Peptides against a protein of PDB entry 5KEZ. Designs and how they scored, part 10

Target 1, 320 residues: chain A of PDB entry 5KEZ
Amino acid sequence: NVAIYNPFRPWWERYQPVSYKLCTRSGNEDEFRNMVTRCNNVGVRIYVDAVINHMCGNAVSAGTSSTCGSYFNPGSRDFPAVPYSGWDFNDGKCKTGSGDIENYNDATQVRDCRLTGLLDLALEKDYVRSKIAEYMNHLIDIGVAGFRLDASKHMWPGDIKAILDKLHNLNSNWFPAGSKPFIYQEVIDLGGEPIKSSDYFGNGRVTEFKYGAKLGTVIRKWNGEKMSYLKNWGEGWGFVPSDRALVFVDNHDNQRGHGAGGASILTFWDARLYKMAVGFMLAHPYGFTRVMSSYRWPRQFQNGNDVNDWVGPPNNNGVI

## One batch from the design tools (peptide; aimed at target 1 W11 Q16 H258)

Design b1_p10_5_s1 (made by RFdiffusion4, then SolubleMPNN; from b1_p10_5, 4 letters changed)
Fold by OpenDDE base, seed 1:
Structure b1_p10_5_s1 (fold): chain B 320 residues (1-320), chain A 10 residues (1-10)
Amino acid sequence: as target 1 above (320 residues)
Amino acid sequence: AAPNRPEYHY
């Protein structure tokens, strides 16, 4: 991914790829293989956060400022380490003045325009699908069990399906022959927009962002809500079917105080309430559960916003 | 810029 120095190596640089090389501040490919093997040998499975909707930001300077040293040029859409060129992006499909998504009530913008400046891949092209599938298959062959598909809301479900159809079975050294990768898709659907979580059910599970948002209000006793109202928690609250839901109290984005529940989201900063919410989630039989493991950072609020929400995880890798 | 979705901004 790109190496961002202003601010200094933020968490979100990891979501700006310039190649599919396994070489980041988290380690190199050999270290990753070692980790996957050791985890699999004790029954711990690995699911990769796969960033396949886009490459890096269009405004990032060209050069070799990346975690694996690969050259890239956002201005010319040149990513030779893949390789991608200008033919592999949706620049000609997006019809907004900025080239970015401007209206989330327009599904075509949401899927064909740039997400906050991130260069949007033309996933309708078989070439692009194949390059992504090769990346994911490499991970499958290493021994991962599945994937979180980042920014799935911004990809056409059919394009995702086309990629998934190219995937290998899981590595038979650790998984039964014929096993398929576990897929869950990040789709932010709180209602009110044309793109729905149900559009993606055919590809795998979907993140249920209503879960953390609503649970937070209940645990906080906002709006007179009571724990007893959770008796029909799940589908009874209008959530997606249990067998399609991946549920969580917080994620890395909404942990930083914005969106998808806003201030209602419980985090480790509110330790007691957070433990209550996580405990409830693990005890209640709805959805596939995900527990967050995060870190503290020096929060600094200005006008109600943490100006240090960019701070990345602790890292002792001073080279990459 | 951070790849934050507008849904995460107020």
Scores: peptide ipSAE 0.054, ipTM 0.806, DockQ to the pose 0.258
OpenDDE base, seeds 2, 3, 4, 5: peptide ipSAE 0.053, 0.050, 0.051, 0.046; ipTM 0.821, 0.808, 0.818, 0.802; seeds 2, 4 fail the geometry check

Design b1_p10_5_s2 (made by RFdiffusion4, then SolubleMPNN; from b1_p10_5, 5 letters changed)
Fold by OpenDDE base, seed 3:
Structure b1_p10_5_s2 (fold): chain B 320 residues (1-320), chain A 10 residues (1-10)
Amino acid sequence: as target 1 above (320 residues)
Amino acid sequence: AAPRRPLHHY
């Protein structure tokens, strides 16, 4: 991914890929292989956060400022380490003036335009699908168990399906023969927009952002909510079917005060309430559970916004 | 400034 130095190595640089090479702030490919092997050998499985909707931001400076040293040029859509070039992006398909998503009520914009400047890959192209599949298959062959598909809301479900259909079975050194990768898709659907979580059920599980949002209101006792109302928690609260849901109290985005759930989201900053929510989630049978492991950062609120919401995990001069 | 990852829309 791109190496950002202003601000200094933010967490979000990890979501701006310039190659599919497995060298990042966390280590190189050999170290990753070693980690996956050691984890698998003790029954801990690895699920990769796969950023396949886009490459880096269109305004990032061209050069070799990347975690693997690969050259890239956002301006010309040149990512030779893949390789991608101009015809591998949706620039000509997006019809907005900015090239960015401008109207989230327009499903076509949401899928075909840039997510706040992130160069949008033309996932309709078999070439692009194949490059992504090669990346994911490399990870499968290393021994990962599955994937979180980042920004799935911004990809056509059929394009995702086409990629998934190219995937290998899991590595038989650790998984039963014929095992398929576990897939869950990040789709923010709190209602009110044309894109629905149900659009993605055919590809695997989806994130249920209503879970953390609603649980937060209940635990906080907002709007007269009571714990007793959780008697029909899950589908009874309008959530997706349990077998399609991946549930969580918070994620890296909404713990920073923005995005799905807003202020209702419980985080480690409110330790007691957070433990209550996480404990409830783990005890309740609805959905597939995900527990967040995060870190403290020096929050500085200016006009209601944390100006330090970019701060990444504890690191040694940018290296984790 | 380099574009940051957006905090997802809802």
Scores: peptide ipSAE 0.088, ipTM 0.842, DockQ to the pose 0.714
OpenDDE base, seeds 1, 2, 4, 5: peptide ipSAE 0.081, 0.084, 0.082, 0.082; ipTM 0.834, 0.841, 0.836, 0.835

Design b1_p10_5_s3 (made by RFdiffusion4, then SolubleMPNN; from b1_p10_5, 3 letters changed)
Fold by OpenDDE base, seed 4:
Structure b1_p10_5_s3 (fold): chain B 320 residues (1-320), chain A 10 residues (1-10)
Amino acid sequence: as target 1 above (320 residues)
Amino acid sequence: SAPNRPLYHY
């Protein structure tokens, strides 16, 4: 991914890929392979956050400022380490004046235009699908158990399916022969927009963002909400089917006030309420649970926004 | 209301 130094190595640089090389702030491919092996050997499975909707931001300077030193040029859509070129992006398909998503009530914009300037890959192309599948298959062959598909809302479900159909079975050294990768898709659906979580059920589980948002209001006792109302928690609250749900109290985005959930989202900053929410989530059978492991950073709010929301996890001079 | 999306930077 891109290496950003202003601000200094923010967390979000990870979501701006310039190659599919396993060479990042967390280590190189050999180190990753070693970690996966050691984890698998003790029954801990690895699920990779796969950024396959886009490459880096269109405004990032061309050059070799990347975690593995690969050259890239956003201006010309040149990512030779893949390789991608201008033919592999949706620039011509997106019809907005800016090239960015301007209207989230237009599903075509949401999927064909750039998410906050991130260069949008043409996932309709078999070439692009195959390059992504190669990346994911390399990870599968290393021994990962599955994937979180980042920004799935911004990809056509059929394109995702086409990629998934190219995937290998899991590594038989650790998984039963014929096992398929575990897939969960990041889709923000709080209602009111045309893209629905159900559009993605055919590909795997989806993130249920209503879960953390609603649980937050209940635990906070907002709007007269009571714990007793949780008796029919899950589908009874209008959430997706349990077998399609990945549930969580918070994630890295809404922990910082970004994305979905607003002020209702509970985080470690509100330790007591957060523990209550996480405890409830783990005790309740609805959905596949995900527990957040985060860190403190020097929050500084200006006009309701944390100007330090970019701060990444504890690191050694940028290395995690 | 505001659109539901993660916030990315560049």
Scores: peptide ipSAE 0.100, ipTM 0.834, DockQ to the pose 0.097
OpenDDE base, seeds 1, 2, 3, 5: peptide ipSAE 0.067, 0.073, 0.085, 0.077; ipTM 0.813, 0.811, 0.831, 0.820

Design b1_p10_5_s4 (made by RFdiffusion4, then SolubleMPNN; from b1_p10_5, 5 letters changed)
Fold by OpenDDE base, seed 3:
Formats: C-alpha cells, sequence, structure tokens
Structure b1_p10_5_s4 (fold): chain B 320 residues (1-320), chain A 10 residues (1-10)
C-alpha cells in the first residue's frame, strides 16, 4: 500500500493499495506465511481484510513511496505491480463532476464513483476480477480461512459474486476438503439509503452496523432504553437474519467517533460500559461475533473533532 | 492532501 508520511503512517494508508504484494508495515510474505502456519497449527484461523474495491487515492504522488517499494502513478492509473492501467478503472463510468461519490442516495454513484478519491476499480471486467481472485487465491493457498471484503457497499453484488466464484477451496492441510472461504462483507446499512444489506446476502455474511449503534444506546440508557428491551435482540430489533449477520460493538472507523452509530458507539475509552456490551454480545446467540482489539492514541479534540483520529497502532518508525 | 479512508457514515 501507499506509505503516507503526512500525517506519519496513518492507519488508513493500509486501505490504499498499490499492489497485491504481501509486503506491508506488518511484515513480508514469508513472515505472513509463517504466522498463518503457526496460527492454523493451534486452531486459530486467519481472515484477511481484502481491499478490492479500489486502489490508492487519486491525489497521492506518483513514485515508489509504498510499503513494498512498488512504483505506482495514480494520475495515469498506472499500477504496474498488478498490473492495472487506465482501462481498469471506472473513471469514464462515473458521471459526477468530481469523480467522487457525491450522493449516497444514488446507488450508481456509490458503486461506480470514487470513495473519497480512492481510484475505483472496474470490477465488471474479467481482467480485474481475475487479478483480484489471483490475490485472494494466493492467500487461500497460504492457508487463510476467509475474508472481510472492504467497502462492499461500493461494489456491485454481482461483481463480488463473480470474484468469489473464482476462488479456490481452502488449503486441505488445515481445512476439510472442499471447504470454502468464509466471506463477510462490509456494508453500512442503517436505513435511509438505496443500497441494502440484503443485496449482498447471496455472497456471504454482512456487517450489521445497527447492532453496535443500538446496543450503545441501551447500555448508555439513552432515551429511556432498558436492558429488558433486549428480550427480542436480533431480528426482533430489525437486524438482518442471524445467519447473515456479523456483529460487533465497534470497529476501527466508528471507534473514532464518526459515522454509523455516532456517539452511541461504545469503545474501550468507556471501559466499564464497553465490557458490559462486549460481554452481552459474546453471551447472546445472534450473529457471528467480532471482538475489537485496539489501542490508545493521543486524542485531541478541536471543534468536536479528534484531529488525531489518523493515528495508527503503536509502531517503531512506521513498522508494526 | 492525501485522501484518507472515509469513516463510517449514516
Amino acid sequence: as target 1 above (320 residues)
Amino acid sequence: AAPRRPLDHY
């Protein structure tokens, strides 16, 4: 991915790929392979956060400022380490003036335009699908158990399905023969927008952002909410079917106080309430659970916004 | 300015 130095190595640089090389702040491919093997050997499975909707931001400077030193040029849409070129992006398909998503009530913009400047891949193209599948299959062959599909809301469900149909079965050294990768898709659906979580049920599980948002209000006792109201927690609260839900109290984005759930989201900053929420989540049968492991950062609020919400995990000069 | 990953939104 892109190496960003202003601010210094933010967490979000990881979501701006310039290649599909397994060479990042976390280590190189050999180290990753070693980790996957060691984890699998003790029954711990690895699920990869797969960034396949886009490449890096359109405004990032061309050059070799990347975690594996690969050259890239956002301006010309040149990613030779893949390789991608201008033919592999949706620039001509997006009809907004900026090239970015401008209206989230327009499903076509949400899928075909750039997410906050991130170069949007033409996932309708078999070439692009195949390059992504090759990346994911390499990971499957290493021994990963499945994937979080980042920014799934911004991909057409059919394009995702086409990629998934190209995937290998899981590595039989650790998984039963014929096992398929576990797939869950990041889709923010709190209602009010045209793109729905149900659009993605055919590909795998989806993130249920209503879970953390609503649980936060209950645990915080906002608006007279009571724990007793959790009697019908899950589908009874309007959430997606349990067998399609991946649930969580917080994620890396909403932990930083923005977006889905807003101020209701419980985080480790409110330790007591957070432990109550996580404990409840783990005890309750609804959905597939995900527990956040995060870190403290030097929060600095200016005009209600944390100007340090970019801060990545503890590191040694950018190396985790 | 380098574009950051967008945060969750409603």
Scores: peptide ipSAE 0.088, ipTM 0.827, DockQ to the pose 0.608
OpenDDE base, seeds 1, 2, 4, 5: peptide ipSAE 0.080, 0.081, 0.086, 0.087; ipTM 0.820, 0.826, 0.828, 0.819; seed 4 fails the geometry check

Design b1_p10_6 (made by RFdiffusion4)
Pose (drawn by RFdiffusion4):
Structure b1_p10_6 (pose): chain A 320 residues (1-320), chain P 10 residues (1-10)
Amino acid sequence: as target 1 above (320 residues)
Amino acid sequence: SASDHSNWHH
């Protein structure tokens, strides 16, 4: 991923890929393979955050400011370490004047245009689908059990299916024959938009962002909500079917207060209420549960938004 | 300049 130095090494630089080499601030390929093997050998699975909708920002300076020193040039669309060229992006397919996503009532541009200027991969091309599949198959053979598909709302459900069609079964040393990767797609669907999370049920589960937003408001006793109202918690509140939901109280994104749910999202900063919300979630049968494990940063709210929400993991001059 | 994550949300 791009090594971003202003601001200094933000957590979200990891969502701007430069190549598919397994080489990050978290470690190299040897350390990654070692982790996956050791965890599988004690029965704990690894799920990978797959960033496949885009490469890095179109305005990022060319050079080798990358986590493995790989060269890249966003202005010329050259990512030779993959390789990707200008033919591999949606510049000609997007219809907005800016080339970015401008209107979220238009389901087409949400898919074909740049998300906040991130270079949008042409996922309809077999070559691009193959390069992504090659990356995910490398991970599957190492032994990962599934994927979080980042920014799934900005990918066509069919393109996702075409990529998944190319995946190996899970490593037969650890998983039964015919086992398939666990897929959960990150789609923020709070209603009122043309894209529905149900559009993605053919590919795997989806993140249910309504879950934590509603639970936070209820536990905080905001907006007239009471815990007694949780008697019919689940699809009774308009959530996706339980067998398609990946649920959580907060995630790495919206724990910073700017996300789906804003200030209602309970986090470790609200430890007393947070424990209660996690407890309710873990005790209730709805959904497959994910628990957040975080790091502290110097929060500094100005106008209800944290100007330090970009701060990366604890580090000494960028070394985690 | 890199794409700021906080702007990814509308």

Design b1_p10_6_s1 (made by RFdiffusion4, then SolubleMPNN; from b1_p10_6, 6 letters changed)
Fold by OpenDDE base, seed 1:
Structure b1_p10_6_s1 (fold): chain B 320 residues (1-320), chain A 10 residues (1-10)
Amino acid sequence: as target 1 above (320 residues)
Amino acid sequence: AASDYRDWYF
């Protein structure tokens, strides 16, 4: 991914790829392979956060300022380490003046335009699908069990399906022959927009962002909410079907006060309430549960916003 | 306002 220095190596630089090489601040490919092997040998499975909707930001300077040293040029859409060129992006399909998503009530704009400046890949092209599938298949062959598909809301479900259809079965050294990768898709659906979580049910599970937002309100006793109202928690609260839901109390985005639920989201900063929420989630039989493991950073609030919400995890690897 | 989580850091 790109190396961002202002601010200094933020967490979100990891979501700006310039290649599909497994060399980042988290480690190199050999270290990753070693981890996957060790984990599989003791029954711990690995699911990769796969960023396949886009490459880096359009405004990032060209050069070799990346975690693996690969050259890239956002201005000309050149990513030779893949390789991608100007033909592999949706610049010509997006009809907004800025080239970015401007109206989330326009589904075609949400999927064909740039997410906050991130260069949007043309996933309708078989070439692009194949390059992504090669990346994911390499991970499958290493021994991962599945994937979180980042920014799935911004990809056409049919394009995702086409990529998934190219995937290998899981590595038979650790999984039964014919096993398929576990897929869950990040879709932010709080209602009121044309893109729905149900659009993606055919590809795998989806994130249920209403879960953490509503649970936080209840645990905090906001708006007269009571624990007794959780009797029909799950589908009874308008959530997606249990067998399609990936549920969580917080994630890396909303623990920083942005997106679904805002201030209602419970995090490790409110330790007692957070433990209550996580305990409830693990005890209640709804959805596939995910428990967050995060880190403390020096929060500094100005006008209600943490100006240090960019701070990444403690790490000295990959500093160039 | 309709937005994605990523809108705040660009």
Scores: peptide ipSAE 0.063, ipTM 0.806, DockQ to the pose 0.144
OpenDDE base, seeds 2, 3, 4, 5: peptide ipSAE 0.060, 0.061, 0.069, 0.044; ipTM 0.809, 0.813, 0.812, 0.782; seed 4 fails the geometry check

Design b1_p10_6_s2 (made by RFdiffusion4, then SolubleMPNN; from b1_p10_6, 7 letters changed)
Fold by OpenDDE base, seed 3:
Parts: C-alpha cells; structure tokens; sequence
Structure b1_p10_6_s2 (fold): chain B 320 residues (1-320), chain A 10 residues (1-10)
C-alpha cells in the first residue's frame, strides 16, 4: 500500500493499495506465511481484510513511496505491480463532476464513483476480477480461512460473486477437503439509503452496523432504552437474519466517531460500558461475533473533531 | 443514513 508520511503512517494507508504484494508495515510475505502456519497449527484461523474495491487515492503522489517499494502513478492510473492501467478503473463510468461519490442515494454513484478519492476499480471487467481472484487465491493457498471484503457497499454484488466464483478451496493441509473461504462483506446499512445489506446475502455474511449502534443506545440508557428490551435482540430488532450477520460493538471507523452509529457506539474509551456490551454480544447467540482489539491514541478534539483520528497502532517508525 | 467515512487525505 501507499506509505503516507503526512500524517506519519496513518492507519488508513493500509486501505490504499498499490499492489497485491504481501509486503506491508506488518511484515513481508515470508513472515506472513510463517504467521499463518503457526496460527493454523494451533487452531487459530486468519481472515484477511481484502481491499478490492479500489486502489490508492487519486491525489497521492506518483513514485515508489509504498510499503513494498512498487512504483505507482495515481494520475495515470498506472499500477504496474498488478498490473492495472487506465482501462481498469471506472473513471469513464462515474458521471459526477468530481469523480467521487456525491450522493449516497444514487446507488450507481456509490458503486461506480470514487470513495473519498480512492481510485475505483472496474470490477465488471474479467481482467480485474481475475487479478483480484489471483490475489485472494494466493492468500488461500498460503492458508488463510477467509476474507473481510472491504467497502462491499461500493461494489456490485454480482461483481463480488464473480470474483468469489474464481476462488480456490481452502488449503487441505489445515482445512477439510472442499472447504470454502469464509466471506463477510462490509456493508454500512442503517437504513435510509438505496443499497441494502440484503443485496449481498448471496455472497456471504454482511456486517450488521445496527447492532453496535442500537446496543450502544441501550447500554447507555439513551432514549429510555432498557436492557430488558433486548429480550428479542436480533431479528426482533430489525437486524438481518442471524446466519447472515457479522456483529460487533465497534470497528475501527466508528470507534473514531465516523459514520455508522455516531455517538452511540461504545468503545474502549468507556471501558465499563464497553465490557458490558462485548460481554452481552459474546453471550447472545445472534450473528457471528467479532471482537475489536484496538489501542489508545492521543485524541485532540478541535471543533468537535479528533484531529488525531488518523493515528495508527503503536509502531517503531512506521513498522508494527 | 450512515455512509462510509474514511480519512484518506490530511
């Protein structure tokens, strides 16, 4: 991915790929293989956060400032390490003036335009699908158990399906023969927008962002909410079917007050309430659970915004 | 009405 130095190595640089090489601030491919092997050998499975909707930001400077040293040129849509070129992006398909998503009530913009400037891949193209599948299959062959599909809301479900149909079975050294990768898709659906979580049920599980948002409200006792109201927690609260839901109290985005859930989201900053919420989640049978492991950062609020919400995990000059 | 929010530029 892109190596960003201003601010200094933010967490979100990980979501700006310039290649599918397994060489990042966390380590190189050999180290990754070693980790996956060691984890699998003790029954711990690895699920990769796969960033396949986009490449890096359109305004990032061209050059070799990347975690694996690969050259890239956002301006010309040149990612030779893949390779991608201008033909592999949705620039001509997006009809907004900026090239970015401007209206989330327009499903075509949400899927065909750039998410906050991130160069949007033309996932309708078999070439692009195949390059992504090759990346994911490489990971499968290494021994990962499945994937979080980042920014799934911004991909057409059919394009995702086409990629998934190209995937190998899991590595039989650790998984039963014929096992398929576990897939869950990040879709932010709190209602009010045309794109729905149910659009993605056919591809695998989806993130249920209503879970953390509503649970936070209840635990905080906002709006007269009571724990006793959780008796029908899950589908009874309008959430997606349990067998399609991946649930969580917070994620890295809404932990920082961004978007889905707002102020209701409980985080480690409110330790007692957070433990209550996480404990409840783990005890309750609804959905597939995900527990966050995060870190403290030096929050600095200016005009209601944390100017340091970019801060990544503890590191040694950018190396974790 | 929650949309994706990612800081990509500073």
Amino acid sequence: as target 1 above (320 residues)
Amino acid sequence: AASDYRDTYF
Scores: peptide ipSAE 0.176, ipTM 0.864, DockQ to the pose 0.104
OpenDDE base, seeds 1, 2, 4, 5: peptide ipSAE 0.154, 0.149, 0.170, 0.122; ipTM 0.853, 0.858, 0.858, 0.847

Design b1_p10_6_s3 (made by RFdiffusion4, then SolubleMPNN; from b1_p10_6, 4 letters changed)
Fold by OpenDDE base, seed 3:
Structure b1_p10_6_s3 (fold): chain B 320 residues (1-320), chain A 10 residues (1-10)
Amino acid sequence: as target 1 above (320 residues)
Amino acid sequence: SASDYRNWYF
């Protein structure tokens, strides 16, 4: 991915890929392979956060400032380490003036235009699908158990399906023969927009962002909410079917106040309430549970926003 | 400078 130095190595640089090389601030491919092997050998499975909707931001300077030193040029859509070129992006397909998503009530914009300047891959192309599948299959062959698909809301479900159909079975050294990768898709659906989480049920599980948002409201006792109201928690609260839900109290985005729940989201900053929420989630049978492991950072609020929400995990000069 | 990844929700 792009190496950002202003601010210094933010967490979100990881979501601006310039190649599919397994070479990041977390380590190189050999180290990753070693970790996957060691984890699998003790029954711990690895699920990769796959960033396949886009490459890096269109405004990032061209050069070799990347975690693996690969050259890239956002301006010309040149990512030779893949390789991608201008033919592999939706620049001509997006019809907005800016090239960015301008109206989230327009599903075609949400999927065909750039997410806040992130270069949008033409996932309708078999070439692009194949490059992504090759990346994911390499990970599968290493021994990962599945994937979180980042920014799934911004990909057509059919394009995701086409990629998933190219995937190998899981590595038989650790998984039963014929096992398929576990797929969960990040779709932010709090209602009010045309894209629905149900659009993605055919590909795998979907993140249920209503879960953390509503649970936070209840635990905080906002709006007269009571714990007793959780009697019909799950589908009774309008959530997706349990067998399609990936549930969580917080994630890295909404932990920082980035949409999808707002101030209701409970985090480790409110330790007591957070433990209550996580405990409830783990005890309740609804959905597939995900527990967040995070870190403290020097929060600095200006005009209601944390200007240091970019701060990544504890590191040694950018190396985790 | 590079923008925050999820700033569209602000």
Scores: peptide ipSAE 0.048, ipTM 0.804, DockQ to the pose 0.634
OpenDDE base, seeds 1, 2, 4, 5: peptide ipSAE 0.045, 0.048, 0.044, 0.049; ipTM 0.796, 0.805, 0.807, 0.800; seed 5 fails the geometry check

Design b1_p10_6_s4 (made by RFdiffusion4, then SolubleMPNN; from b1_p10_6, 7 letters changed)
Fold by OpenDDE base, seed 2:
Structure b1_p10_6_s4 (fold): chain B 320 residues (1-320), chain A 10 residues (1-10)
Amino acid sequence: as target 1 above (320 residues)
Amino acid sequence: AASRYRDWYF
């Protein structure tokens, strides 16, 4: 991915790929392979956060300022380490003036335009699908158990399916022969927009963002909510079917969020309430559960916004 | 540099 130095190595640089090389601030490919092996040998499975919707931001300077030193040129859409070129992006498909998503009520913009300037891959192309599948299959062959598909809301479900259909079975050294990778898709669906979580059920599980949002209001006792109302928690609250749901109290985004209703999300900053929410989630039989492991950072609020929301994990002069 | 941050609404 790109190496950003202003601000200094933010968390979000991880989501700006310039290659599919397993070479980042976390380590090189050999170290990753070693970690996967050691984890599998003790029954801990690895699920990769796969960034396949886009490459880096269009405004990032060209050069070799990347975690593996690979050259890239956002201006010319040149990513030779893949390789991708201008033919592999949706620049000509997006019809907005800026090239970015401008209206989230337009499903075509949401899928075909750039997410906050991130160069949008043309996932309708078999070449692009194959390069992504090659990346994911390399991980499968190393021994990962599955994937979180980042920014799935911004990809056509059929394009995702086409990629998934190219995937290998899991590594038989650790998994039963014929095992398929576990897939869960990040889709933010809180209602009010045309793209729905149900559009993605055919590909695997989907993140249920209503879960943390509604649980937060209940635990906080907002709007007269009571714990007793959780009696029919799950489908009874309008959530997706349990077998399609990946549930969580918080994630890295909404720990830093400022959207309307975002204040309901419980995080480790409110330790007592957070423990209640996480405990309830783990005890209640709905969805596949995910527990967050995060870190504190020096928050600095200006006009209601944390100007340090970019701060990444603890590090020693950029080394994690 | 552009962040990956995105908003949500309830």
Scores: peptide ipSAE 0.070, ipTM 0.823, DockQ to the pose 0.403
OpenDDE base, seeds 1, 3, 4, 5: peptide ipSAE 0.066, 0.071, 0.070, 0.069; ipTM 0.815, 0.819, 0.817, 0.816; seeds 3, 4 fail the geometry check

Design b1_p10_7 (made by RFdiffusion4)
Pose (drawn by RFdiffusion4):
Structure b1_p10_7 (pose): chain A 320 residues (1-320), chain P 10 residues (1-10)
Amino acid sequence: as target 1 above (320 residues)
Amino acid sequence: GTANRPMYHF
């Protein structure tokens, strides 16, 4: 991914890919393979956060400011380490004047245009699908059990299916024959938009962002909500079917207060209420549950938004 | 140059 130095090494630089080499601030390919093997050998699975909707920001300076030193040039669309060229992006397919996503009532541009200027991969091309599949198959054979598909709302459900069609079964040393990767797609669907999370049920599960937002408001006793109202918690509140939901109280993004749910999301900062919300979630049968494990940063709210929400993991001059 | 932060709409 791009090594971003202003601000200094933000957590979200990891969502701007430069190549598919397994080389990050978290470690190299040897350390990654070692982790996956050791965890599988004690029965704990690894799920990978797959950033496949885009490469890096279109305004990022060319050069080798990358986590493995790989060269890249966003202005010329050259990502030779993959390789990707200008033919591999949606510049000609997007219809907005800016080339970015401008209107979320238009389902087409949400898919074909640049998300906040991030170079949008042409996922309809077999070559691009193959390069993504090659990356995910490399991970599958190492032994990962599934994927979180980042920014799934900005990918066509069919393009996702075409990529998944190319995946190997899970490593037969650890998983039964014919096992398929566990897929959960990040789609923020609070209603009121043309894209529905149900559009993605053919590919795997989806993140149910309504879950934590509603639970936070209820536990905080905001907006007239009471815990007694949780008697019919689940689909009764308009959530996706339980067998398609990946649920959580907070995630790495919305724990910073700017996300789906804003200030209602309970986090480790609200430890007493947070424990209660996690407890309710873990005790209730709805959904497959994910628990957050975080790091502290110097929060500094100005106008209800944290100006330090970009701060990366604890580090010494960028080394985690 | 600059870096574009990935943001989500909801």

Design b1_p10_7_s1 (made by RFdiffusion4, then SolubleMPNN; from b1_p10_7, 4 letters changed)
Fold by OpenDDE base, seed 3:
Structure b1_p10_7_s1 (fold): chain B 320 residues (1-320), chain A 10 residues (1-10)
Amino acid sequence: as target 1 above (320 residues)
Amino acid sequence: GSFNFPKYHF
């Protein structure tokens, strides 16, 4: 991914890829292989956050400022480490004046235009699908158990399916023969927009962002909410079917005060309430559970916004 | 505000 130095190595640089090489702030490919092997050998499975909707931002300077040193040029859509070129992006397909998503009520914009300037990959092309599948298959062959598909809301479900159909079975050194990768898709659906979580049920599980948002209001006792109202928690509260839901109290985005859920989201900053919410989630049978492991950072609020929401995990000069 | 958290920051 791109290496950003202003601010200094923010967490979100990880979501701006310039190659599919396994060289990042976390380590190199050999170290990753070693970790996956050690984890699998004790029954801990690895699920990779796969950023496959886009490459880096269109405004990032060309050069070799990347975690693996690969050259890239956003202006010319040149990512030779893949390789991608201008033919592999949706610049011509997106019809907005800016090239960015301008209206989230237009499903075509949401999927064919750039997410906040991130260069949007042409996932309709078999070449692009194959390059992504090659990346994911490399990870599968290393021994990962599945994937979180980042920004799935911004990809056509059929394109995702086409990629998934190219995937290998899991590594038989650790998984039963014929095992398929576990897939869950990040789809932010709180209602009111045309893209629905149900559009993606055919590809795997989806993130249920209503879960953390609503649980937060109940635990906080907002709007007269009571714990007794959780008697029909899950589908009874309008959530997606349990067998399609991946649930969580917070994630890396909404714990920073933005995204789905707003101020209702419980985080480690409110330790007692957070433990109550996480405990309830783990005890309740609805959905597939995900527990957040995060870190403290020096929050500085200006005009209601944390100007330090970019701060990544504790690191040694950018290396973690 | 928007519940679509931006993935690109300056």
Scores: peptide ipSAE 0.126, ipTM 0.859, DockQ to the pose 0.121
OpenDDE base, seeds 1, 2, 4, 5: peptide ipSAE 0.094, 0.125, 0.112, 0.118; ipTM 0.841, 0.861, 0.854, 0.857

